# Designs tried in a protein design run: peptides against a protein of PDB entry 3B8E. Part 65

Target 1, 230 residues: chain A of PDB entry 3B8E
Amino acid sequence: PFLIFIIANIPLPLGTVTILCIDLGTDMVPAISLAYEQAESDIMKRQPRNPKTDKLVNEQLISMAYGQIGMIQALGGFFTYFVILAENGFLPIHLLGLRVNWDDRWINDVEDSYGQQWTYEQRKIVEFTCHTPFFVTIVVVQWADLVICKTRRNSVFQQGMKNKILIFGLFEETALAAFLSYCPGMGVALRMYPLKPTWWFCAFPYSLLIFVYDEVRKLIIRRRPGGWVE

## One batch from the design tools (peptide; aimed at target 1 I72 F79 P92)

Design b1_p29_6_s4 (made by RFdiffusion4, then SolubleMPNN; from b1_p29_6, 22 letters changed)
Fold by OpenDDE base, seed 1:
Structure b1_p29_6_s4 (fold): chain B 230 residues (1-230), chain A 29 residues (1-29)
Amino acid sequence: as target 1 above (230 residues)
Amino acid sequence: KEEEKKKLLEELEEKFLKLLEELIKKLLE
């Protein structure tokens, strides 16, 4: 997310503090959950396979899967960001290169895509209004990721949601998202303004897409063991 | 050259944003 912001010179979609809350708050419990599931899987699958080659292949596969999932999460967040800005009169193409004028406090006549002039204060309100939905989108997409990561080769439908650590991770992420979105003072402290409850549902299509993508990937892996997707 | 890579990335981003704009317009329609 931060790389696209630097390259495209668009208004900041996610504040530094919010990024830290994602990295330290939402990613830790999922990572711990996955580490425990790996440890359990490795304990149960201790047939004497050559531990060096199989471990390296599994680590690469996991790293690639996380990289792909992270890209889809970023796309979901950016989609939400662009939808909010478009609803406020800023179409995606108009945001390209706008950052310099957007962040200038002395420019109070920045035009949107429809010719409406925006003051610095109005622009910053819209910018900070994007931070909360972006964060919530990431959390909702992470729900799908957590469910997906529970199964490396089997369908999610086969293993079910019996992992207590996974359920705890989902609860923690949701509680953190609710706290950051609705707790008084978060707009000042974290630059996260209150979110309309309807925006929680904006991420569901992306969660579904990730779910479908992973199920299709797993289906391909099962049908073509040793293919390019492994 | 790093400048050519940067230009290519900017062009890709512009194409992505244009596609996204068209998608948003279709959704708002």
Scores: peptide ipSAE 0.015, ipTM 0.276, DockQ to the pose 0.040
OpenDDE base, seeds 2, 3, 4, 5: peptide ipSAE 0.000, 0.005, 0.000, 0.000; ipTM 0.225, 0.247, 0.239, 0.230; seed 4 fails the geometry check

Design b1_p29_7 (made by RFdiffusion4)
Pose (drawn by RFdiffusion4):
Structure b1_p29_7 (pose): chain A 230 residues (1-230), chain P 29 residues (1-29)
Amino acid sequence: as target 1 above (230 residues)
Amino acid sequence: SSSSKHSFLLFIILFFLSLAFLFLFYFLF
């Protein structure tokens, strides 16, 4: 968000005070939960994991979580950013502009008068909004992530999907997300009431492609064991 | 205006989905 927030002055899609509420507030229990996920094979069948080569974090990981999924997620929440403006003052070709606040009203876009009324408001579309819908969309994509990372080589199909803990936390996350999105008050130091019917399902189209994606690779990694690029 | 808004919304959706699919196919190849 902040990166694009510079390349094209298209208003702060994700908020800073909003970031400190996902890794340190949303994905919390799920990250923990992953730990309770059980085995994946006869483990005591493999040579000790060398320490110099086989590491914990590496390209294999980063490439598949920063350069792959981290992107597909990105669009999703970024997509919702537009819809959150679109059904209010969409600028899919417009937007791209410094939104000052000492001016008050004097400017706008797409047949409007947004000002002191819609200036304290002009932002209420990302502050109380956009950030929120983007926020939720990030959680919404984090579902399939917290299930495509549940396994490392087996389809969630022929593999236990019985992580009682994860599941009851995947909700204890998605729920908090709503309570943090409708919390009558603290919503001040935070975001605001989204349109439940849709101001949620925006990233939903995406969470899928995620689950659908890596699910194939795993099945790809298999049909071809020695594997190639995968 | 409402019809335009809907058209633009659809365009946005199609655009982003197309980007997603392009990224998917890129990641596969």

Design b1_p29_7_s1 (made by RFdiffusion4, then SolubleMPNN; from b1_p29_7, 23 letters changed)
Fold by OpenDDE base, seed 5:
Structure b1_p29_7_s1 (fold): chain B 230 residues (1-230), chain A 29 residues (1-29)
Amino acid sequence: as target 1 above (230 residues)
Amino acid sequence: KEEEKKKKLEELEKKFLEEAKRLIEELLS
């Protein structure tokens, strides 16, 4: 998100503190939980040829998969961001290159896509209004991630939801999202304004996309062992 | 073994939450 902000020169979609909340409060706990997971049935059935090299390859493949999932998460967040800004009069094309004027406190007449002028304060309100739904979108997409991370090769339907730690992670990240979204003072402290409950549903298509992506990925791995998609 | 793993995970979670809190406090200071 931050890299896209710099490259596209768009208004900041997500604050640094919120990013840290995602990394530490949402991503890291599940990652730790995976370290304590039982070995998958497919891993236990397959003796490694070389434990050192096979472990390294496996770690690389997992990291690549998470990288791809992370891209889809970012796309979901940005989609929500652009929808909110569009509803407030800023079309995506108009946001490109707008950052300089957007962040300038002395410019109080930044025009939206319809010629409406926005003060600095108004712009910051709408910017901060985008932070929460961006975060929530990521959290909702991560629900799918937490579900799929239980398995490398097996379908979620085959492995089931046996890991209580991952289930706890789902509730934890949701509770964190609710806290950050609705707790008084978060608009000032974290630059996250309250989110309308309806926006939670905007991420569901992307959550489904992640789920489908992972199932397809796992299907490919099962059919073509040793592929780079593993 | 599962209970021991759970306890270790809870300890790690607490440590990370404490670190997160510190980082947030540093950013807010």
Scores: peptide ipSAE 0.011, ipTM 0.236, DockQ to the pose 0.013
OpenDDE base, seeds 1, 2, 3, 4: peptide ipSAE 0.000, 0.000, 0.005, 0.000; ipTM 0.180, 0.213, 0.229, 0.228; seed 2 fails the geometry check

Design b1_p29_7_s2 (made by RFdiffusion4, then SolubleMPNN; from b1_p29_7, 24 letters changed)
Fold by OpenDDE base, seed 4:
Structure b1_p29_7_s2 (fold): chain B 230 residues (1-230), chain A 29 residues (1-29)
Amino acid sequence: as target 1 above (230 residues)
Amino acid sequence: KEEEKKKLLEELKERFLQKLQELIQQLLS
């Protein structure tokens, strides 16, 4: 996300604190769940696996899976960001390279895609209005990831404790999202303005796309065991 | 079981710290 922000030179889609909250909250819980899953699997697998190679392979698989999920999450967030900005008159193409003028407090006549002039304050309000939906989109996408993780493993009994960690993490992320979205003063403190409830639903299509993508991926893996998609 | 749980917890902490460091590096980069 931050790389796209730098490369595309677009207005900041998400505050640094929110990014931190996402990355720490969002990536940690899945990581803990997977690490717990791995550790439970390693505890159960008394067989003398070479602990270095199996740990490395599992860490790589985890890292790749989370890296891909993180990319999809970022895409979802950016989609929501672009939708909000487009609804406010800024088409995605117009946002490219606009950051310099967007962040300049002395420029009060930044034109949108329709020729409407935006003051610095108005632009910042729109920017900060994007932060909360971006965050919420990531949280909603993580719900899909949780469902995906739940569906990957065949053992219903092993799913119980792992599901509790995932559910707890999902709850924590959702609670954090609700707190950041609706707590008074977050607009000033974290540059996260209150989210309209309707924006929660905007992420659902994307979560569905992720779910479909992962199911397709799983289907490919099942059909081609040992393929490049593993 | 407690030793295994402790070892798991330490591994989780290490992984968390590593990811946190990676995150901080990405944010500072």
Scores: peptide ipSAE 0.006, ipTM 0.238, DockQ to the pose 0.015
OpenDDE base, seeds 1, 2, 3, 5: peptide ipSAE 0.005, 0.005, 0.000, 0.005; ipTM 0.258, 0.256, 0.233, 0.244; seeds 3, 5 fail the geometry check

Design b1_p29_7_s3 (made by RFdiffusion4, then SolubleMPNN; from b1_p29_7, 25 letters changed)
Fold by OpenDDE base, seed 5:
Structure b1_p29_7_s3 (fold): chain B 230 residues (1-230), chain A 29 residues (1-29)
Amino acid sequence: as target 1 above (230 residues)
Amino acid sequence: LREERERKLKELEKEFLEKLLELIEKLLR
């Protein structure tokens, strides 16, 4: 998100506090939960042909796959960001290069895509209004991500939801998201303004896309062993 | 203006989803 912020010079889509909440709150418990996840029965039964080379290749492939998932997650967050700004009158094209004027507190007449002028305070409210939905979008997409992380090759339907710690992680991140989104004072304390409940549903298609993506990926791996998609 | 914004938003949403699907397809090739 920050790279796009710098390259495109758009208003900040995701605050540092929000990132910290993701890293320390939503990602920590899931990461720990994955450490306790049982290895796939099919992987455990397979003797490694070459423990040194095969392990490195597998780690690289896994890293690549999760990198791709991370990109889709980011796209989901940016979608929510652009939707909110568009609803407030700022079309995506208009946001390009707008950061300099957007962040200047002395400019109180920044025009939106429809000619409406926005004060600095109004702009910052809209910006901070994007932080919470971006965070929530990531959390909702992470539901699918966490579920798919249980397996490397097998479908979620084959492996099942046996890891209680992972389920707890899903609950924890959701509870944290709800707390940050709706607890009074979060707007002042964390610059995360309250989110309308309807915005939670905006992320669901992306969560589904992640799930479908991974299931298709795993299907391809099973049908075409040795492909780069693994 | 509101109706126009809503229409543009729906168009943007559709376009974004289409691009995302295309990206997924490319990544899965």
Scores: peptide ipSAE 0.015, ipTM 0.429, DockQ to the pose 0.508
OpenDDE base, seeds 1, 2, 3, 4: peptide ipSAE 0.013, 0.000, 0.012, 0.000; ipTM 0.406, 0.221, 0.398, 0.230; seed 3 fails the geometry check

Design b1_p29_7_s4 (made by RFdiffusion4, then SolubleMPNN; from b1_p29_7, 23 letters changed)
Fold by OpenDDE base, seed 1:
Structure b1_p29_7_s4 (fold): chain B 230 residues (1-230), chain A 29 residues (1-29)
Amino acid sequence: as target 1 above (230 residues)
Amino acid sequence: KEEEKEKKLKELEEKFLKEAKELIESLLS
């Protein structure tokens, strides 16, 4: 996600601290799930015929799956960011290349897509208003992973234990999101302003998209057993 | 084997909680 901001030269939708929260929060649950799968694989597998190659292939497949989910999550966050800015008068096309002027403290007449002038302070308030919903969007999109994990044809035992870890992780992320979004002083400390409850629902289409994506992926795997995607 | 799995799960949960707390503390500092 951070690379897209650099490439597109758009106003920074996430503070460094919020990015760190997302990265650590979103990576921790997968990492724990993977560590658990590895630990369970090591306990349950009789001597795999070639433990090194089979482990490496599985790790690569899991890594790619999480990478793809992470990309969809990022797209969801970006969508929320663009919606908020569009509602405040900044259309996505207008945001391209605007970062330089946006971050300039001496430019107090940055025009939106409708010709309204925005002071530096007003722009920063809008920017910081995007931080919270972006983070919340990522958390809500991760709820789809709960559904995905339940529908995976992994052993019932693997699903159950992954589900507990995932539920715990999602609870912690949601609690963190609620704390950062609604605790007094977080707007100043973390540049995360309070979020209207309606913005929690902006992530639902993306949660559905992830669900559909995973079902389509599973369907492809079922139709092509032994393909490079297993 | 189930007890060992449960123990490993608890260790992972404790590690996650610790890391989450450290993250929250770092964010609040």
Scores: peptide ipSAE 0.000, ipTM 0.216, DockQ to the pose 0.013
OpenDDE base, seeds 2, 3, 4, 5: peptide ipSAE 0.000, 0.000, 0.000, 0.000; ipTM 0.196, 0.200, 0.230, 0.213

Design b1_p29_8 (made by RFdiffusion4)
Pose (drawn by RFdiffusion4):
Structure b1_p29_8 (pose): chain A 230 residues (1-230), chain P 29 residues (1-29)
Amino acid sequence: as target 1 above (230 residues)
Amino acid sequence: SSLFSSIFVIFFIFFVLTFLIIFFSFLFS
C-alpha cells in the first residue's frame, strides 16, 4: 500500500495504526494454532536435519510466501480498496492525487463537492472505511493461507483438517475482525462500520484462488516426486 | 450502469493481473 502510495499518490489504502492489528492483533492465535498441527509422515525415518544446508527460513519459503501468495493477497485487499471507493466515488482512472486538508472542499472528483463536510469525510472513505475493508480483506485472505500453510505437502483432503485449535481461532480471528470493525467507540482510534453484505466479501473472490493455487502445487509436487521447478 | 461496468472491468483486470503474477512467478522460479 505504502509502496503504491508513492508510485501514484492514490490515498493511503492501508493504515499504519492498521498494520499493528494484524500480525500483532489478528493472525496471532492462528500463528500459534499452526503449532498444534500434527505430523505429516514417518518423521523418525529421516536423517537428522543438517544444520548448514537445510535451514528454517529460506528462498523456498520467502519465494512461496513473499513473492507468491503475498502478492495474490495483495491484489485482493488492493481490489477491495477500489470497491470501497467505487461505490462512493470511484476513480479507477482517477484518484491519483494529493488530498490536502487545509483547503477544505475547494476540490473534488467525479461530480462532487467533498469538503469540510466531505473532507472530514473525504477521508472517512479510507479512515473509517477502505482501511477497514482492506483490513478485513486481509483477514479474509488469511483464512485460506492459514490452511494452505496448515500442510506442507498433503492436500487438506487426504490430510487431517482436525486442528481443533486452529479452527476455533480461525473464527476467533475472523470474529475479532468484525468486533474491531464495528466496535462502537474505539472505532475512533480505529476504522468503521462496513457494509456487512459486501464490504466483506470483496477479498473473498481471492481467498479462493489462494487455496486453489498452492493446493495444486502440493498435488503437483507429488505426481512428480523428484519435482522440478515446483 | 457505468459504476457496475467499472467495477467489472476492475475486477477482471485484477484477475488477469493475478494470473499474470502467478505465471511470471512460475517462470522466475

Design b1_p29_8_s1 (made by RFdiffusion4, then SolubleMPNN; from b1_p29_8, 24 letters changed; failed a check: too like the target's own chain)
Amino acid sequence: SELEELLKKLFEETLKLAKEHIEEWEKRL

Design b1_p29_8_s2 (made by RFdiffusion4, then SolubleMPNN; from b1_p29_8, 28 letters changed)
Fold by OpenDDE base, seed 4:
Structure b1_p29_8_s2 (fold): chain B 230 residues (1-230), chain A 29 residues (1-29)
Amino acid sequence: as target 1 above (230 residues)
Amino acid sequence: SEKEKLLEELKEETLKKVEEHLKRWEEEL
């Protein structure tokens, strides 16, 4: 995902600390939760096939599916970023190639899509205004990912929310997002300005998309056992 | 304190610009 910033030469939507918070908060807790996840009912009922080849194939298919979910997650973050910048007068097309001038502190007349000039300080405020919503979007999308990751074939509605560690991960991640978004001093320390509560909902369509994607995937797996989408 | 005041002024200006853009979008929709 971060290669997009280099390739598109757009302003940075996330700070390095925020990225680290995502990595530590959103990846580690799920990994731990999966280690303690109760065996899925269908996994327990599967007859042992060739354990080496089937395990490898299954791990590859799971990795591919979560890779696709990760792409949807990244798209959600970028969408939020582009919405905020567009609300500030910078349309997505205008942002392409703008980073060089955006990051130049000596250029105080960078024009937005409407011809309004922005000082370096104003641009940096807008950039930092994007950091919190981007992060929050990632967290909200991760809620969906966390909920779906505990199951491979069963619907979320069938499996339920029994993993206490997973539930704890959801709360921890949400608490971290709230802390980073609303705690005084985070704008200076982490370049994350306070977020309007409405921005929490910006990610919901993408969370829904992930749920739909996963449920469709699982439905296909249930209807076509041994298919390539497992 | 002066830096904080300048930052607050810049935030207010930025907010005003955002509001103007939002209003324009509402009018164009």
Scores: peptide ipSAE 0.020, ipTM 0.380, DockQ to the pose 0.024
OpenDDE base, seeds 1, 2, 3, 5: peptide ipSAE 0.013, 0.000, 0.000, 0.000; ipTM 0.343, 0.200, 0.205, 0.144

Design b1_p29_8_s3 (made by RFdiffusion4, then SolubleMPNN; from b1_p29_8, 29 letters changed)
Fold by OpenDDE base, seed 4:
Structure b1_p29_8_s3 (fold): chain B 230 residues (1-230), chain A 29 residues (1-29)
Amino acid sequence: as target 1 above (230 residues)
Amino acid sequence: DEKEEALRKLERETREKALELLREHEEKL
């Protein structure tokens, strides 16, 4: 997310403190949940072939979970950001390179994609309006990430939700998201304005896509054991 | 101190406008 912000020179989609809350609050418990995850029933039944390769497999699972799925998570957040800005008159193409003028407090006539002029204050309102939905989108996508990371080969429906730590992580993330979104003063403290409950559902398509992608991947692995997708 | 107060004022006004925008969007839905 932060790299895209620098490269695209767009208005900041999420505050640095909020990013830290994600990194420390939402990512840590999931990581612990994965570490304490009961090995998938098929993994547990496999005798360790080679301790070095089995460790590498777990590291690869973690790397895939945090790498590739993290990319989809970021895309979900940015999608929500672009939707909100577009609803406020700023199309994604117009946002490219706009940050310099956007962040300039002396420019009070920044035009949107429709020629409407925005004061610095108005721009900052819109920017900060994006922070909460972006964060919530990340959390909602993380729900899917946590659920899918539970199993490598088996469907979530086959393995079930037995990991109490995983469930705890989901509740913690949700509670944190609710706290940051609705607690009085968060708009000032974290630049996170109150979120409409409807925006929680904006991330669901991405969560569903991740879930479907993972289930398809797992299905391929089950049908073609030893394939490159494993 | 004046800058901090101005920032706090801006933050309050920004929050109020954000809440107003949220209400307007709720009414449009």
Scores: peptide ipSAE 0.018, ipTM 0.438, DockQ to the pose 0.019
OpenDDE base, seeds 1, 2, 3, 5: peptide ipSAE 0.017, 0.000, 0.017, 0.015; ipTM 0.456, 0.153, 0.389, 0.422

Design b1_p29_8_s4 (made by RFdiffusion4, then SolubleMPNN; from b1_p29_8, 27 letters changed)
Fold by OpenDDE base, seed 1:
Structure b1_p29_8_s4 (fold): chain B 230 residues (1-230), chain A 29 residues (1-29)
Amino acid sequence: as target 1 above (230 residues)
Amino acid sequence: DRLKELLEKLKEETLRKVEEHIKEWEEKL
């Protein structure tokens, strides 16, 4: 997210506080869930025939899977950001290069895509209004990620939702997202203004996309055992 | 290398879908 912000020179979609909440709050439970599942998998797996090569391949696969999921999460967040700004009169094309004028407190006549003038205070309210939905989008996409990570090779439909740790993680992330989004004072303390409940659904297409992608990936792995997709 | 290629294709497909959704929203607004 921060790289796209720098490259596109758009208003900041995710504040420092929200980044910290993601890194410390939402990413911790997935990491713990995966650590437990790796430990269970390592207990159940026969000793790797070649521990150096098999470990390196597994580490690369995990790293690449996380990189892919992180990119889809970022895209989902940016989609939500652009939708909210568009609903407030700022079309995505108009946001390109707007950052300098957006962040200038002395410019109180920044025009939106429809010629409406926005004060600095109004622009900052809209910017901070994007932080909460972006965060919530990440959490909703992480639901799909957690469910997917439970199965390296098997379809989610084959193993089901039997992992209590995974279910607990989903509830914890959702509870944290709800707390940060709706608790009084979070708008002032964390610059996370209350989220309209309808915005939770903006992430669902991306969660579905992650599920479809992972099922297709697993299908390819199952059809071509020993291929470069492992 | 094939995984990188698949990643790039997935990135492109996802970006295209995002762009299509943005366009659909722009047309509705």
Scores: peptide ipSAE 0.000, ipTM 0.156, DockQ to the pose 0.061
OpenDDE base, seeds 2, 3, 4, 5: peptide ipSAE 0.000, 0.000, 0.000, 0.000; ipTM 0.195, 0.205, 0.175, 0.240; seed 3 fails the geometry check

## One batch from the design tools (peptide; aimed at target 1 V110)

Design b1_p30_1 (made by RFdiffusion4)
Pose (drawn by RFdiffusion4):
Structure b1_p30_1 (pose): chain A 230 residues (1-230), chain P 30 residues (1-30)
Amino acid sequence: as target 1 above (230 residues)
Amino acid sequence: FSVVFFVVFVVVIVVLVVLYLLVPPPLTYF
């Protein structure tokens, strides 16, 4: 968001005070939950994991979580950013502009008068909004992530999907998300009431592609065991 | 793959910037 927020002055899609509410507020219990996830094979069958080569974090990981999924998620919440403006003052070709606040009203876009009314408001579309819908969209994509990372080589199919803990936290996350999105008050130091019917399902189209994606690779990694690029 | 994804996004951003420069914005002054 902040990267694009520079390349094309298209208003702060994700908020800072909003970032400190996902890794440190949303994905919390899920990250923990992952730990309770059980085995994946006869483990005591493999040579001790060498320490110099086989690391913990590496390309294999970063490339598949920063350069792969981290992107597909990105669109999703970025896509919702537009819809959150679109059904209010969409600028899919417009937008790209510095939105000052000492001016008050003097400018707008796409047949409007947004000002002191819609200036305290001109931002109420990302502050109380956009950030929020983007926020929730991130959570919404985090579902399938917290299930495609539940396993490392087995389809969630022929593999336990019985992580009582994860499940009851996957909701204890998705729910908090709503309570943090409709919390009558603290919503001030935070975001605002989104349109439940849709101001949620925006990233939903995406969470899928995620689950659908890596699910194939795992099954790809298999049908071809020695594996290639996968 | 990672490179492709990044290129795709860059292309998309460039396209949007170009479209913005070609298309005049419907401004209204007060």

Design b1_p30_1_s1 (made by RFdiffusion4, then SolubleMPNN; from b1_p30_1, 24 letters changed)
Fold by OpenDDE base, seed 4:
Structure b1_p30_1_s1 (fold): chain B 230 residues (1-230), chain A 30 residues (1-30)
Amino acid sequence: as target 1 above (230 residues)
Amino acid sequence: LPLLLLELLLKLLEELLKAYKETPPPVVYL
């Protein structure tokens, strides 16, 4: 998020506080939950080949999975950001390079894609309106990510939801998202304005896509053990 | 560890609620 804000000079898609809430609130418990996840039933049945190389391979696979997941989460967040700004008259192409004028408090006539003029205050309202949905989108995508990360080969339907820490993490991140979105004063304190409940659903297509992609991947691994997908 | 995290979250919530009592929420038209 912040790198794209700098590179593309777009209005700030995610506030510093929301980043901290992701890093400390939403990512920490999931990471811990995965460390305590019961080994996949088929992994547990596999004889350890070489404990040194297999640990390194597992660490690399976990790192790659987290990297890919993080990219998809960021894409989901940016999608929500662009949708909100487009609904407020700012098309994605118009946002490129707009940051300088957007953040200038002395410019009160910044035009949107339709020629509507926006005051500094109005621009900051819409910017801060984007922060909360971006964060919520990350949380909703994380639901799918946490569910899919439980297994490498088995379907979630086969492995089941046995990890209580994972379930706790899902509730914690959701509760945090609801708190930051709807607790009065968050707009002033955290620059996170209240979210319409409908925006919680904006990430669902991405969560579903991730889930389907991972289930298909796992299905391929089950049908073709030792393939390039493994 | 989950309980500790929950306690930390609750403490943060209490501090935020305290800060909220001091500052009335802005009326934001969305």
Scores: peptide ipSAE 0.015, ipTM 0.337, DockQ to the pose 0.018
OpenDDE base, seeds 1, 2, 3, 5: peptide ipSAE 0.000, 0.019, 0.000, 0.014; ipTM 0.277, 0.350, 0.273, 0.330; seeds 2, 5 fail the geometry check

Design b1_p30_1_s2 (made by RFdiffusion4, then SolubleMPNN; from b1_p30_1, 23 letters changed)
Fold by OpenDDE base, seed 4:
Structure b1_p30_1_s2 (fold): chain B 230 residues (1-230), chain A 30 residues (1-30)
Amino acid sequence: as target 1 above (230 residues)
Amino acid sequence: LPELLLKLLLELLEKLLKLYKETPPPIIYL
């Protein structure tokens, strides 16, 4: 998120506090849940043939999966950000380079893609309106990530939802998202304005895509044991 | 434990929904 904010000079899509809440609040419980799932899954039940190399290969595969997942999460968040700004008159192309004028408090006539002028206060309301849905989008995508990470080879439908720590992680993330989105004063304290419940659904296509992608990957692994897709 | 956690979460969600209904939505062209 922050790298694209710098490179593209777009309005800030996600606040620093919300980033910290993701990194420390939402990502930590999932990481712990996945560490326990690795212990419960067939990954740990198979004694490594070589404890050093097989552990390193497994850690690399997990790290690559998390890296890919994190990229899809970021894409989901940016999609939600661009949708909100487009609904408020700012098309994605118009946002490129707009940050300088957007963040200037002395410019009260920043035009949107339709020629509507926006005051500094109005722009900051729209910016802070993007922070909450971006965060919620990440949480909703993380639901899919947590569910798919439960199994390496089996579908979620075959393995079922038995990991209590995973379920706790899903719930903690959802509770944190709801707290940050709906608790009075979060707009002032965290620059997170209240989210209409409909925006929770904006991430669902991405969650579905991740789920389908991973189920297809797992299906390929099951049909071609020892393939490069593992 | 899962049922207790689910119950606590539902209660938290209900409280948050109540707080959300009591807070006027910001004038967001959402």
Scores: peptide ipSAE 0.013, ipTM 0.339, DockQ to the pose 0.019
OpenDDE base, seeds 1, 2, 3, 5: peptide ipSAE 0.000, 0.000, 0.000, 0.014; ipTM 0.258, 0.266, 0.238, 0.309; seed 5 fails the geometry check

